# Peptides against a protein of PDB entry 7MKK: the designs that were tried, part 22

Target 1, 71 residues: chain A of PDB entry 7MKK
Amino acid sequence: SMKEKVKAKLVEIRKFVPFIRRVRIDFQDTLSKVQGHRLDALVNLLDREDVSMSSLNKIEVIIDKLRTRFN

## One batch from the design tools (peptide; made by RFdiffusion4, then SolubleMPNN)

Design b2_p13_7_s4 (from b2_p13_7, 5 letters changed)
Fold by OpenDDE base, seed 1:
Structure b2_p13_7_s4 (fold): chain B 71 residues (1-71), chain A 13 residues (1-13)
Amino acid sequence: as target 1 above (71 residues)
Amino acid sequence: SDLDKLLDELMSE
């Protein structure tokens, strides 16, 4: 079911939460306040259980961009 | 939605 697919995707995406937190901390002085806030919001979003597949797919793209930029 | 705005904002960086 779509519900099961969403849960599976969420589990996979959540594996990157520690990475996002690390980026937020390690580059806190480099990032603008707005950028830092956006990363915090991203982490908070991934703590939720009601995220759609569409949102998760977009988040995956964002994580890929972060990985490219921040290793 | 606020979520969509956040995602669009993050993707524009």
Scores: peptide ipSAE 0.098, ipTM 0.680, DockQ to the pose 0.184
Fold by OpenDDE base, seed 4:
Structure b2_p13_7_s4 (fold): chain B 71 residues (1-71), chain A 13 residues (1-13)
Amino acid sequence: as target 1 above (71 residues)
Amino acid sequence: SDLDKLLDELMSE
């Protein structure tokens, strides 16, 4: 079911939460305030259980961008 | 939604 797919995707995406947190901290002085706030919001979003597949797919792309830029 | 707006903003960077 789509519900199960979302659950599985969320589990996979959550594996990157420590990375997102690390980017937020390591580059705190480099990131703009708005960028920092957005990363915080992203982490908070991933703590929720009602995230859609569409959102998770977008988040995956965002994580890839973060990895390219900050890792 | 507010979430979609946030994601779109992040995607634009």
Scores: peptide ipSAE 0.099, ipTM 0.681, DockQ to the pose 0.184
Fold by OpenDDE base, seed 3:
Structure b2_p13_7_s4 (fold): chain B 71 residues (1-71), chain A 13 residues (1-13)
Amino acid sequence: as target 1 above (71 residues)
Amino acid sequence: SDLDKLLDELMSE
């Protein structure tokens, strides 16, 4: 079902939460206040259980951009 | 939605 696909995708995306947290901490002094708050919000979003597949796909793109920018 | 706003803000950066 689509519900099970969403759950599986969420599990996979959540594997990047430690990475997002690490970026937030390691670059805290170089990130703008807004950028830092957005990373915090992204982590908080991934704690939710009602995230749609569309949102998860967008989050995956964001994570790819973070990986490229912050390595 | 608030969620869409957050995602749009993150993607536009």
Scores: peptide ipSAE 0.095, ipTM 0.673, DockQ to the pose 0.183
Fold by OpenDDE base, seed 2:
Order: structure tokens, then sequence, then C-alpha cells
Structure b2_p13_7_s4 (fold): chain B 71 residues (1-71), chain A 13 residues (1-13)
């Protein structure tokens, strides 16, 4: 079901939370305050249970961008 | 939604 797919994807995306937190801290001096706050918000968003597949797909793209820029 | 707005803002980076 779509619900099961969403839950599975959320589990996979959450595996990147430590990476996002590491970017936030490791590049804190390089990131603008706005960028830092957005990363914090992204982590907080991934703690939620009501994230849609559409949102998860967008988050995946964001993580890919972070990996390109900061990894 | 506010959530979508946040995601759009992040995507604009």
Amino acid sequence: as target 1 above (71 residues)
Amino acid sequence: SDLDKLLDELMSE
C-alpha cells in the first residue's frame, strides 16, 4: 500500500539524519544563519510521522544536493 | 502548507 511505501521511504530517509546534523555542525561557520535554521527544520520535519511521499521525494533531492555540496 | 513552503525554500538553495 501507499502507506507502507511512505513508511518504508521515511525509514530510509531517516538514515540520513545523522549526516544532516553533521553538515549543520561541521559547516556551521560557512552556512548562513538561514541555512542553518533550515537544516534544523529539515531534521525536525523527519521526526514527524505525517510526512507525505511527495515531501519525502523532495527531501531526498535536498539530501542529494547536500551530499554534492558538503560531502 | 507551511511544510511545503519550507521544502520549497530548501529546494531553492
Scores: peptide ipSAE 0.097, ipTM 0.676, DockQ to the pose 0.182

Design b2_p13_8_s1 (from b2_p13_8, 4 letters changed)
Fold by OpenDDE base, seed 1:
Structure b2_p13_8_s1 (fold): chain B 71 residues (1-71), chain A 13 residues (1-13)
Amino acid sequence: as target 1 above (71 residues)
Amino acid sequence: MDLLDELLEELEK
């Protein structure tokens, strides 16, 4: 079902939460206030249970860009 | 959705 697919995708994306938190902390002094806030909001979003597949797919792209920029 | 778009735009810079 779509619900099961969303749950599976959410589990996979949540594996990157520690990475996102690490980026937020390690680069806290170089990130703008807005960038820092957006990273915090991204983590908070992934803690929710009502994230859509569309949002999860966009988040995956964002995480890939984070990985490219911050290793 | 707006937040994700804004974050994506920021990371593309």
Scores: peptide ipSAE 0.070, ipTM 0.680, DockQ to the pose 0.930
Fold by OpenDDE base, seed 2:
Structure b2_p13_8_s1 (fold): chain B 71 residues (1-71), chain A 13 residues (1-13)
Amino acid sequence: as target 1 above (71 residues)
Amino acid sequence: MDLLDELLEELEK
């Protein structure tokens, strides 16, 4: 079902939460306040259980770009 | 760091 697919995708995306948190802290001095708050919001979003597949697909793209930029 | 602005703008779309 779509619900099962969403849950599986969320589990995979959540594996990158520690990475996002590390980016937030390691680059805190170079990030603007707005950028920092947005990374915090991204982590908080992934802690939720009611994230849509559309949102998860967008988040996956974001994480891929973060990985490319921040190693 | 403009990338983060772009990334988060994509989430809002």
Scores: peptide ipSAE 0.070, ipTM 0.682, DockQ to the pose 0.161
Fold by OpenDDE base, seed 5:
Structure b2_p13_8_s1 (fold): chain B 71 residues (1-71), chain A 13 residues (1-13)
Amino acid sequence: as target 1 above (71 residues)
Amino acid sequence: MDLLDELLEELEK
């Protein structure tokens, strides 16, 4: 079901939360206040269980961008 | 949703 797919996708994306947190800390001095706030908000969003598949797909793209830019 | 779009846009700068 779509519900099961969403749950599975969320589990996979949550594996990158430690990476996102590390980027936020290690690059705090080079990130703008806006960028830092948005990274914090991204982590907070991934703490929720009611995230849509559409949002999860966008988050996946964001994580790929982070990985490319920040190792 | 809007937050994600804003974050993505910011990262592409």
Scores: peptide ipSAE 0.074, ipTM 0.686, DockQ to the pose 0.913
Fold by OpenDDE base, seed 3:
Structure b2_p13_8_s1 (fold): chain B 71 residues (1-71), chain A 13 residues (1-13)
Amino acid sequence: as target 1 above (71 residues)
Amino acid sequence: MDLLDELLEELEK
């Protein structure tokens, strides 16, 4: 079901939460305040259970860009 | 999702 697919995707995306947190901390002095706040919000969003597949797909793109820019 | 879209746009800079 779509519900099961969403749960599975969320589990996979959550594996990157430690990475996102490290980017937020390691580059705190480089990031603008707005960028930092948005990263915090991204982590908080991934703690939720009611994230849509559409949102998860967009988050995956964001994570890919973070990985490219920040290793 | 507006916040995520804004974050994505910011990362494209």
Scores: peptide ipSAE 0.073, ipTM 0.685, DockQ to the pose 0.902

Design b2_p13_8_s2 (from b2_p13_8, 4 letters changed)
Fold by OpenDDE base, seed 3:
Structure b2_p13_8_s2 (fold): chain B 71 residues (1-71), chain A 13 residues (1-13)
Amino acid sequence: as target 1 above (71 residues)
Amino acid sequence: MDMLDELLEELEK
């Protein structure tokens, strides 16, 4: 079911939370304040259970962009 | 979420 797929995707995306947190901290001086706040919000979002597949797909792209820019 | 779209747009600059 779609519900099961969302749960599985969420589990996989959550594996990147430590990476997102490290980007937020290690590059705090490089990031704008608004960018930093958005990364904090992203981490908080991933603590929720009601994240849509659409959002999870966007987050996957975001993580890819972060990896490209910040390693 | 709107903030995800905004964050993505910023990272695409």
Scores: peptide ipSAE 0.610, ipTM 0.900, DockQ to the pose 0.959
Fold by OpenDDE base, seed 1:
Structure b2_p13_8_s2 (fold): chain B 71 residues (1-71), chain A 13 residues (1-13)
Amino acid sequence: as target 1 above (71 residues)
Amino acid sequence: MDMLDELLEELEK
């Protein structure tokens, strides 16, 4: 089901939460205020249970961009 | 959710 697919995707994406947190902290001084706030919001979003597949797919792209820029 | 679009935009610059 779509619900099961979303749950599985969420589990996989949540594996990157530690990475996102590290980017937020390690590069706090080089990130803009708005970028920092958005990374915090991203982590908070991933703590929720009602994240859509559309959002999860966007987050996957975001993580790829973060990895490219910040390792 | 709008935040995700904005974050993507910033990271694509």
Scores: peptide ipSAE 0.612, ipTM 0.900, DockQ to the pose 0.956
Fold by OpenDDE base, seed 5:
Structure b2_p13_8_s2 (fold): chain B 71 residues (1-71), chain A 13 residues (1-13)
Amino acid sequence: as target 1 above (71 residues)
Amino acid sequence: MDMLDELLEELEK
């Protein structure tokens, strides 16, 4: 079901939370205040269980961009 | 969420 797919996707995306936290800390001086705030908000969003598939797909792209730029 | 779109936009600059 779609519900099961969302749950599975959320589990996979959460594996990158430590990476997102590390980018936020290690590159704090490089990031703008707005970028830092949005990364914090992203981590907070991933603590929730009601994240949509649309959001999870966007987060996947964000993680790819972060990996390209920051490691 | 809207903040995700904004974050993507900033990372694509």
Scores: peptide ipSAE 0.613, ipTM 0.900, DockQ to the pose 0.956
Fold by OpenDDE base, seed 2:
Structure b2_p13_8_s2 (fold): chain B 71 residues (1-71), chain A 13 residues (1-13)
Amino acid sequence: as target 1 above (71 residues)
Amino acid sequence: MDMLDELLEELEK
């Protein structure tokens, strides 16, 4: 079901939460204040159980961009 | 969320 697919993807995306937290802290001086606040919000979003597939797909792209820029 | 779209936009600059 779509619900099961969402749950499975959420589990996979959550594996990158430690990476997002590290980017937020390690590159705090490089990131704009707005970018930093949005990364904090992203981590908080991933703590929720009601994240849509649309949001998870966007988050996957965001993580790819972060990995490219911040290793 | 609007926040995700904005974050994507900034990372694509």
Scores: peptide ipSAE 0.610, ipTM 0.900, DockQ to the pose 0.952

Design b2_p13_8_s3 (from b2_p13_8 with D1M S3E E12S)
Fold by OpenDDE base, seed 3:
Structure b2_p13_8_s3 (fold): chain B 71 residues (1-71), chain A 13 residues (1-13)
Amino acid sequence: as target 1 above (71 residues)
Amino acid sequence: MEELDELLEELSE
């Protein structure tokens, strides 16, 4: 079902939470306050269970960009 | 997600 697909995708995306947290900390002095806040919001969003597939797809792109820029 | 969209735009620059 779509719900099962969303749950599976969420589990996969959550594997990157430690990475996002690391970026937030390691680059805290380089990131603007706004960028830092947005990364915090991203982590908080991934703690939720009601994230849509559309949102998860966007988040995947964001994580890809983070990986490209910040290792 | 609006805030995240803005982050995506910034990261794409």
Scores: peptide ipSAE 0.075, ipTM 0.688, DockQ to the pose 0.883
Fold by OpenDDE base, seed 4:
Structure b2_p13_8_s3 (fold): chain B 71 residues (1-71), chain A 13 residues (1-13)
Amino acid sequence: as target 1 above (71 residues)
Amino acid sequence: MEELDELLEELSE
């Protein structure tokens, strides 16, 4: 079901939460306050259980860009 | 969610 697919994708995306947190900390002095806040918001969003598939797809793109820029 | 869209745009630069 779509619900099961969302749950599965959320589990996979959550594997990158430690990476996002690391970027937030390691580049705190480089990131603007706004960028830092957005990364915090991203982590907070991934703690939720009601994230849509559309949102998760966007988050995957964001994570790919973070990986490209920050390892 | 709006913040994520903005973050995506910034990271796309």
Scores: peptide ipSAE 0.076, ipTM 0.688, DockQ to the pose 0.876
Fold by OpenDDE base, seed 2:
Structure b2_p13_8_s3 (fold): chain B 71 residues (1-71), chain A 13 residues (1-13)
Amino acid sequence: as target 1 above (71 residues)
Amino acid sequence: MEELDELLEELSE
């Protein structure tokens, strides 16, 4: 079901939460204040259980770009 | 969600 797919996707995306938190801390001086706040919001969003598939797909793109930019 | 869209746009540059 779509619900099961969403849960599976969320589990996979959550594996990158430690990475996102590390980027937020290690590059705090490089990131603008607004970028830092948005990363905090991203982590908070991934703590939720009611995230849609469309949101998870957007988040995946964001994480891929973060990985490219911040190793 | 708007914050994520804006972050995506900034990171795409």
Scores: peptide ipSAE 0.074, ipTM 0.688, DockQ to the pose 0.879
Fold by OpenDDE base, seed 1:
Structure b2_p13_8_s3 (fold): chain B 71 residues (1-71), chain A 13 residues (1-13)
Amino acid sequence: as target 1 above (71 residues)
Amino acid sequence: MEELDELLEELSE
């Protein structure tokens, strides 16, 4: 079901939460205030259980961009 | 969602 797919995708994406948190902390002085806030919001969103597949797909793209930019 | 879109836009520059 779509619900099962969403849960599976969420589990996979949540594996990157530690990475996102590390970017937020390690580059805190380099990131703008708004960038920091957006990263915090991203982590908070991934803590939720009601995230749509559409949102998860967007988040995956964001994480890929973060990985490219911040190694 | 809006914040995600903004973040994506920023990281895509």
Scores: peptide ipSAE 0.075, ipTM 0.684, DockQ to the pose 0.834

Design b2_p13_8_s4 (from b2_p13_8 with E2S S3L E13S)
Fold by OpenDDE base, seed 1:
Structure b2_p13_8_s4 (fold): chain B 71 residues (1-71), chain A 13 residues (1-13)
Amino acid sequence: as target 1 above (71 residues)
Amino acid sequence: DSLLDELLEELES
């Protein structure tokens, strides 16, 4: 079901939460305050259980771009 | 989610 697919993808995306947290910390002085806040909010979003597939797909792209920029 | 769109925008700009 779609519900099962969403939960499965959420589990996979959550594996990158430590990476996002590291980016937030390691580049805190480089990032603007608003960028830092957005990364914090992203982590908080991934702590939720009601994230849509659409959002998860966007988050995947975001993570890809973070990896490109921040290793 | 506006948050995600904003993040995407800044990472692509």
Scores: peptide ipSAE 0.529, ipTM 0.893, DockQ to the pose 0.886
Fold by OpenDDE base, seed 5:
Structure b2_p13_8_s4 (fold): chain B 71 residues (1-71), chain A 13 residues (1-13)
Amino acid sequence: as target 1 above (71 residues)
Amino acid sequence: DSLLDELLEELES
């Protein structure tokens, strides 16, 4: 079911939360204030249980781009 | 979420 797929995707995406937190901290001085706030909001979003598949797919792309730019 | 779109836009720049 879609519900189970979303649940599974969320579990996989949450594995990258530590990475996102590290980017936020390690590059705090190079990130704009707005960028920092957006990363914080992203982490907070992943604490929720009602994230859509559409959002999770976007987050996956975001993580890939963060990995490319911030190691 | 609009924040996701904004983040994507910044990272694609």
Scores: peptide ipSAE 0.541, ipTM 0.895, DockQ to the pose 0.922
Fold by OpenDDE base, seed 3:
Structure b2_p13_8_s4 (fold): chain B 71 residues (1-71), chain A 13 residues (1-13)
Amino acid sequence: as target 1 above (71 residues)
Amino acid sequence: DSLLDELLEELES
């Protein structure tokens, strides 16, 4: 079911939370305050259970962009 | 949500 797929996707995306936290810390001086706050909010979002598949897909793209730019 | 869209826009700019 879609619900099961969302849960599975969320589990996989959560594996990148440590990476996102690391980007936030390691590049804190390079990031604007707004960018830093958005990364914090992204981590907080991934602590929730009501994240949609569309959001998870966007987060996956975001992680790819972060990896390209920061690590 | 708007957070993800804004963050994505920043990373694509």
Scores: peptide ipSAE 0.560, ipTM 0.898, DockQ to the pose 0.920; fails the geometry check
Fold by OpenDDE base, seed 4:
Structure b2_p13_8_s4 (fold): chain B 71 residues (1-71), chain A 13 residues (1-13)
Amino acid sequence: as target 1 above (71 residues)
Amino acid sequence: DSLLDELLEELES
């Protein structure tokens, strides 16, 4: 079911939370305040259970972009 | 989520 797929995707995306936290901390001095805030909010979003598949797909792209820039 | 859209915009190549 779609619900099961969303849950599975969320589990996979959550594996990148430590990476997002590292980016936030390691590059805090080079990030703008708003960028830092958005990364914090992204981590908080991933703590929720009501994240849509659309959002999860966007988050995956965001993570890829972060990896390109910071790793 | 507007947050995600804003982040994507900032990270656009």
Scores: peptide ipSAE 0.541, ipTM 0.896, DockQ to the pose 0.849

## One batch from the design tools (peptide; made by RFdiffusion4, then SolubleMPNN)

Design b2_p14_1_s2 (from b2_p14_1, 7 letters changed)
Fold by OpenDDE base, seed 1:
Formats: C-alpha cells, sequence, structure tokens
Structure b2_p14_1_s2 (fold): chain B 71 residues (1-71), chain A 14 residues (1-14)
C-alpha cells in the first residue's frame, strides 16, 4: 500500500539525518542563517511520522544535493 | 552556488 511505501521510504531517508546534522554544524559558517534554520527544520520534519510521499521525494532530492556539495 | 538548494529548501517549507 501507499502507506507502507511511505513508511519504508521514511525509514530510508532517516538514515541521512546524522549526515544532515553534520552538514548543519560543520558548514555553519558557509550557510546563511535561513539555510541553517531550514536544515534544522528538515531534521525535525524527519522525526515526524506523518510525512507525505511528496515531501519525502523532495527531501531525497535535497539530500542528493547536500551529498554532492558537502560530501 | 547554493541557489538551487535554497529554492528546494524553500519549496519544502512553503
Amino acid sequence: as target 1 above (71 residues)
Amino acid sequence: DTEELTKLLDELFS
């Protein structure tokens, strides 16, 4: 079901939460205040259980961009 | 640059 797919994707995306936290801290000086706040909000969003598939797909793209830029 | 990333982050929270 779609609900099961969402849960599975959320589990996979959550594996990158430590990475997002590292980017937020390690590159704090190169990030704008708003970017830092957005990254904090992103981590908080991923702690929720009611994240939509649409949001998870967007988050996946964001994580890919973060991985490319910040390794 | 980080413009695209910023746009993606903004889109996520708007």
Scores: peptide ipSAE 0.203, ipTM 0.762, DockQ to the pose 0.855
Fold by OpenDDE base, seed 3:
Structure b2_p14_1_s2 (fold): chain B 71 residues (1-71), chain A 14 residues (1-14)
Amino acid sequence: as target 1 above (71 residues)
Amino acid sequence: DTEELTKLLDELFS
């Protein structure tokens, strides 16, 4: 079902939460207040269980960009 | 407001 697919996708995306937290901490003094807030918001969003497949696909793109810029 | 948040995050790394 779509519900099961969303749950599986969320589990895979959550594997990158430690990486996102690392970026937030390692660049804390360089990031603007807005940039820091956006990273915090991303982590908070991934803690939720009601994220849609559409949102998860968009988040995957954002994480790919993070990985490209911050290794 | 997930859509608005997604747009803001995309702007950050575009």
Scores: peptide ipSAE 0.191, ipTM 0.739, DockQ to the pose 0.166
Fold by OpenDDE base, seed 5:
Structure b2_p14_1_s2 (fold): chain B 71 residues (1-71), chain A 14 residues (1-14)
Amino acid sequence: as target 1 above (71 residues)
Amino acid sequence: DTEELTKLLDELFS
């Protein structure tokens, strides 16, 4: 079901929460204030259970971009 | 690029 697919995708994306937190800290002086706040919000968002598939797809793209830019 | 990242983050929280 769609609900099961969302749950599975959320589990996979949550694996990158430690990475996002690390980027936020290690590059705090490089990131703009807005970018830092958005990363904090992203981590908080991933702690929720009511994240849509649409949002998860966007988050996946964002994580890929972060991995490319911040190793 | 950084601009794209900013746009993606903004889009996510808009």
Scores: peptide ipSAE 0.203, ipTM 0.760, DockQ to the pose 0.869
Fold by OpenDDE base, seed 2:
Structure b2_p14_1_s2 (fold): chain B 71 residues (1-71), chain A 14 residues (1-14)
Amino acid sequence: as target 1 above (71 residues)
Amino acid sequence: DTEELTKLLDELFS
């Protein structure tokens, strides 16, 4: 079902939450204040259980960009 | 909310 697909996608994306948190900390002085707050917001969003598939797909793109830029 | 967040985060790579 779509619900099960969403749950599976969320589980996979959540594997990168520690990475996002580390980017936030390790590059705190490089990132602007607003960029840091946006990363915090991203982590908070992934703590939710009601994220849609469309949102998860967008988040996956963001994480890919983060990985490219921050390794 | 999620749509707006996505737009805002895009600025990280501008």
Scores: peptide ipSAE 0.183, ipTM 0.736, DockQ to the pose 0.139

Design b2_p14_1_s3 (from b2_p14_1, 6 letters changed)
Fold by OpenDDE base, seed 4:
Structure b2_p14_1_s3 (fold): chain B 71 residues (1-71), chain A 14 residues (1-14)
Amino acid sequence: as target 1 above (71 residues)
Amino acid sequence: DTEELTELLDELFS
């Protein structure tokens, strides 16, 4: 079901929460205020259980970009 | 690349 797929995707994406937190802290001085705020909000979003598949797909792209830029 | 990331973040939270 889509519900199970969303849950599985969320589990996979949550594996990167520590990475996102580290990017936010380690690069705080080089991130814009907007970027920093959005990263904080991203972590908060991933604490929720009602995130849509469309949002999770967007988040996956964002994480890939973060990994490319920040190792 | 930074601009793209900003756009993606903005899109997510728009």
Scores: peptide ipSAE 0.177, ipTM 0.745, DockQ to the pose 0.821
Fold by OpenDDE base, seed 5:
Structure b2_p14_1_s3 (fold): chain B 71 residues (1-71), chain A 14 residues (1-14)
Amino acid sequence: as target 1 above (71 residues)
Amino acid sequence: DTEELTELLDELFS
């Protein structure tokens, strides 16, 4: 079901929360204030259960960009 | 270049 797919994708994306937190800290002086705040919000968003598939797909792209740029 | 990242983050939280 779609609900099961969302849950599975959320579990996979949550594996990158430690990475996102690390980027936020290690590159604090490089990131703009807005970018830092958005990364904090991204981590908080991934702690929620009510994240849509649309949002998760966007987050997956964002994580890929973070990995490319900061790792 | 972090412009695309900024746009994606802004889009996510719009």
Scores: peptide ipSAE 0.173, ipTM 0.741, DockQ to the pose 0.887
Fold by OpenDDE base, seed 2:
Structure b2_p14_1_s3 (fold): chain B 71 residues (1-71), chain A 14 residues (1-14)
Amino acid sequence: as target 1 above (71 residues)
Amino acid sequence: DTEELTELLDELFS
């Protein structure tokens, strides 16, 4: 079902939450204040249980970009 | 909210 697909996608994306948190901390002085707050918001979003598949797909793209830029 | 967040995060890579 779509619900099961969403749950599976969320589980996979959540594997990168520690990475996002580390980017936020390790590059705190490089990132602007607003960029840092947006990363915090991203982590908080992934802590929710009601994220849509469309949102998860967008978040996956963001994480890919983060990985490219921050390793 | 989620869509707005996605748009706002685009600035991170500008």
Scores: peptide ipSAE 0.170, ipTM 0.734, DockQ to the pose 0.138; fails the geometry check
Fold by OpenDDE base, seed 1:
Structure b2_p14_1_s3 (fold): chain B 71 residues (1-71), chain A 14 residues (1-14)
Amino acid sequence: as target 1 above (71 residues)
Amino acid sequence: DTEELTELLDELFS
């Protein structure tokens, strides 16, 4: 079901939460204040259980961009 | 640059 797919995707995306936290801290001087706030909000969003598939797909793209730029 | 990343982050929270 779609609900099961969302849960599975959320589990996979959550594996990158430690990475997102590291980017937020390690590159704090490179990031603007608003970017830092957005990354904090992203981590908080991923702690929720009611994240939509649409949001998770967008988050996946964001994580890919973060991995490319911040390794 | 980080413009695309910023736009993606903004889109996520708007």
Scores: peptide ipSAE 0.174, ipTM 0.741, DockQ to the pose 0.854

Design b2_p14_1_s4 (from b2_p14_1, 7 letters changed)
Fold by OpenDDE base, seed 3:
Structure b2_p14_1_s4 (fold): chain B 71 residues (1-71), chain A 14 residues (1-14)
Amino acid sequence: as target 1 above (71 residues)
Amino acid sequence: SSEELTKLLDELFS
């Protein structure tokens, strides 16, 4: 079902939460206040249970770009 | 909202 697919996708995306947290801390001095807030918001968003598949797909793209810029 | 947050983050990493 779609619900099961969303749950599975969320589990996979959540594997990157530790990475996002590390980026937030490691680059805290170089990130703008707005950028830092957005990374915090990303982590908080992934703690939710009502994230849509559309949002998860967008987040996956964001994480890919994040990995490229902050590898 | 979730949608608003994803849009803001998309702008950040576009």
Scores: peptide ipSAE 0.135, ipTM 0.721, DockQ to the pose 0.165
Fold by OpenDDE base, seed 5:
Structure b2_p14_1_s4 (fold): chain B 71 residues (1-71), chain A 14 residues (1-14)
Amino acid sequence: as target 1 above (71 residues)
Amino acid sequence: SSEELTKLLDELFS
């Protein structure tokens, strides 16, 4: 079911929450307030259980790009 | 760069 697919995708994406937190901390002095807030919002979003598949797909792309640019 | 990060994050909130 779509519900089970969402749960599985969320579990996999959550593995990168520590990475996102590290980017937020390591670049805290470089990031603008808006950028910092967006990273915080991204982490907070992944703590929820009602995230849509559409959002998870977008988040996955962003994490891949962050990994490419920031290790 | 900071500008690049802004563009990447804009994709999430678009």
Scores: peptide ipSAE 0.104, ipTM 0.710, DockQ to the pose 0.696
Fold by OpenDDE base, seed 4:
Structure b2_p14_1_s4 (fold): chain B 71 residues (1-71), chain A 14 residues (1-14)
Amino acid sequence: as target 1 above (71 residues)
Amino acid sequence: SSEELTKLLDELFS
């Protein structure tokens, strides 16, 4: 079901939460207040259980860009 | 909304 697919995708995306947190900390002095807040918001979003597949797909792209930039 | 948030984040990392 779509519900099961969403949950599976969410589990996969959540694997990057530690990475996101690390970027947030390591670049805290470089990131603007707004950028830092957005990273925090990203983590908070991934803590939810009601994230749509559409959102998860977009988040995956964001994480890819994050990995490219902050590697 | 989640959609709004993803758009904002995409802008951040674009």
Scores: peptide ipSAE 0.134, ipTM 0.720, DockQ to the pose 0.166
Fold by OpenDDE base, seed 2:
Structure b2_p14_1_s4 (fold): chain B 71 residues (1-71), chain A 14 residues (1-14)
Amino acid sequence: as target 1 above (71 residues)
Amino acid sequence: SSEELTKLLDELFS
């Protein structure tokens, strides 16, 4: 079911929450206020249980870009 | 550089 697919994808994406948190902290002094807030919002969104598949797909793209640029 | 990092982050959320 779509519900099961969403849960599975959320589990996989949540594996990168620690990475996102570290990016936020490591570059805190370099990030603009809005950029920092965007990363914080991303982490907070992944802590929720009601994230849609469309949102998860967008988040996955963002995480892939972060992994490439902030390895 | 700081400027480069700023640009990359803007691109991530654009």
Scores: peptide ipSAE 0.076, ipTM 0.682, DockQ to the pose 0.252

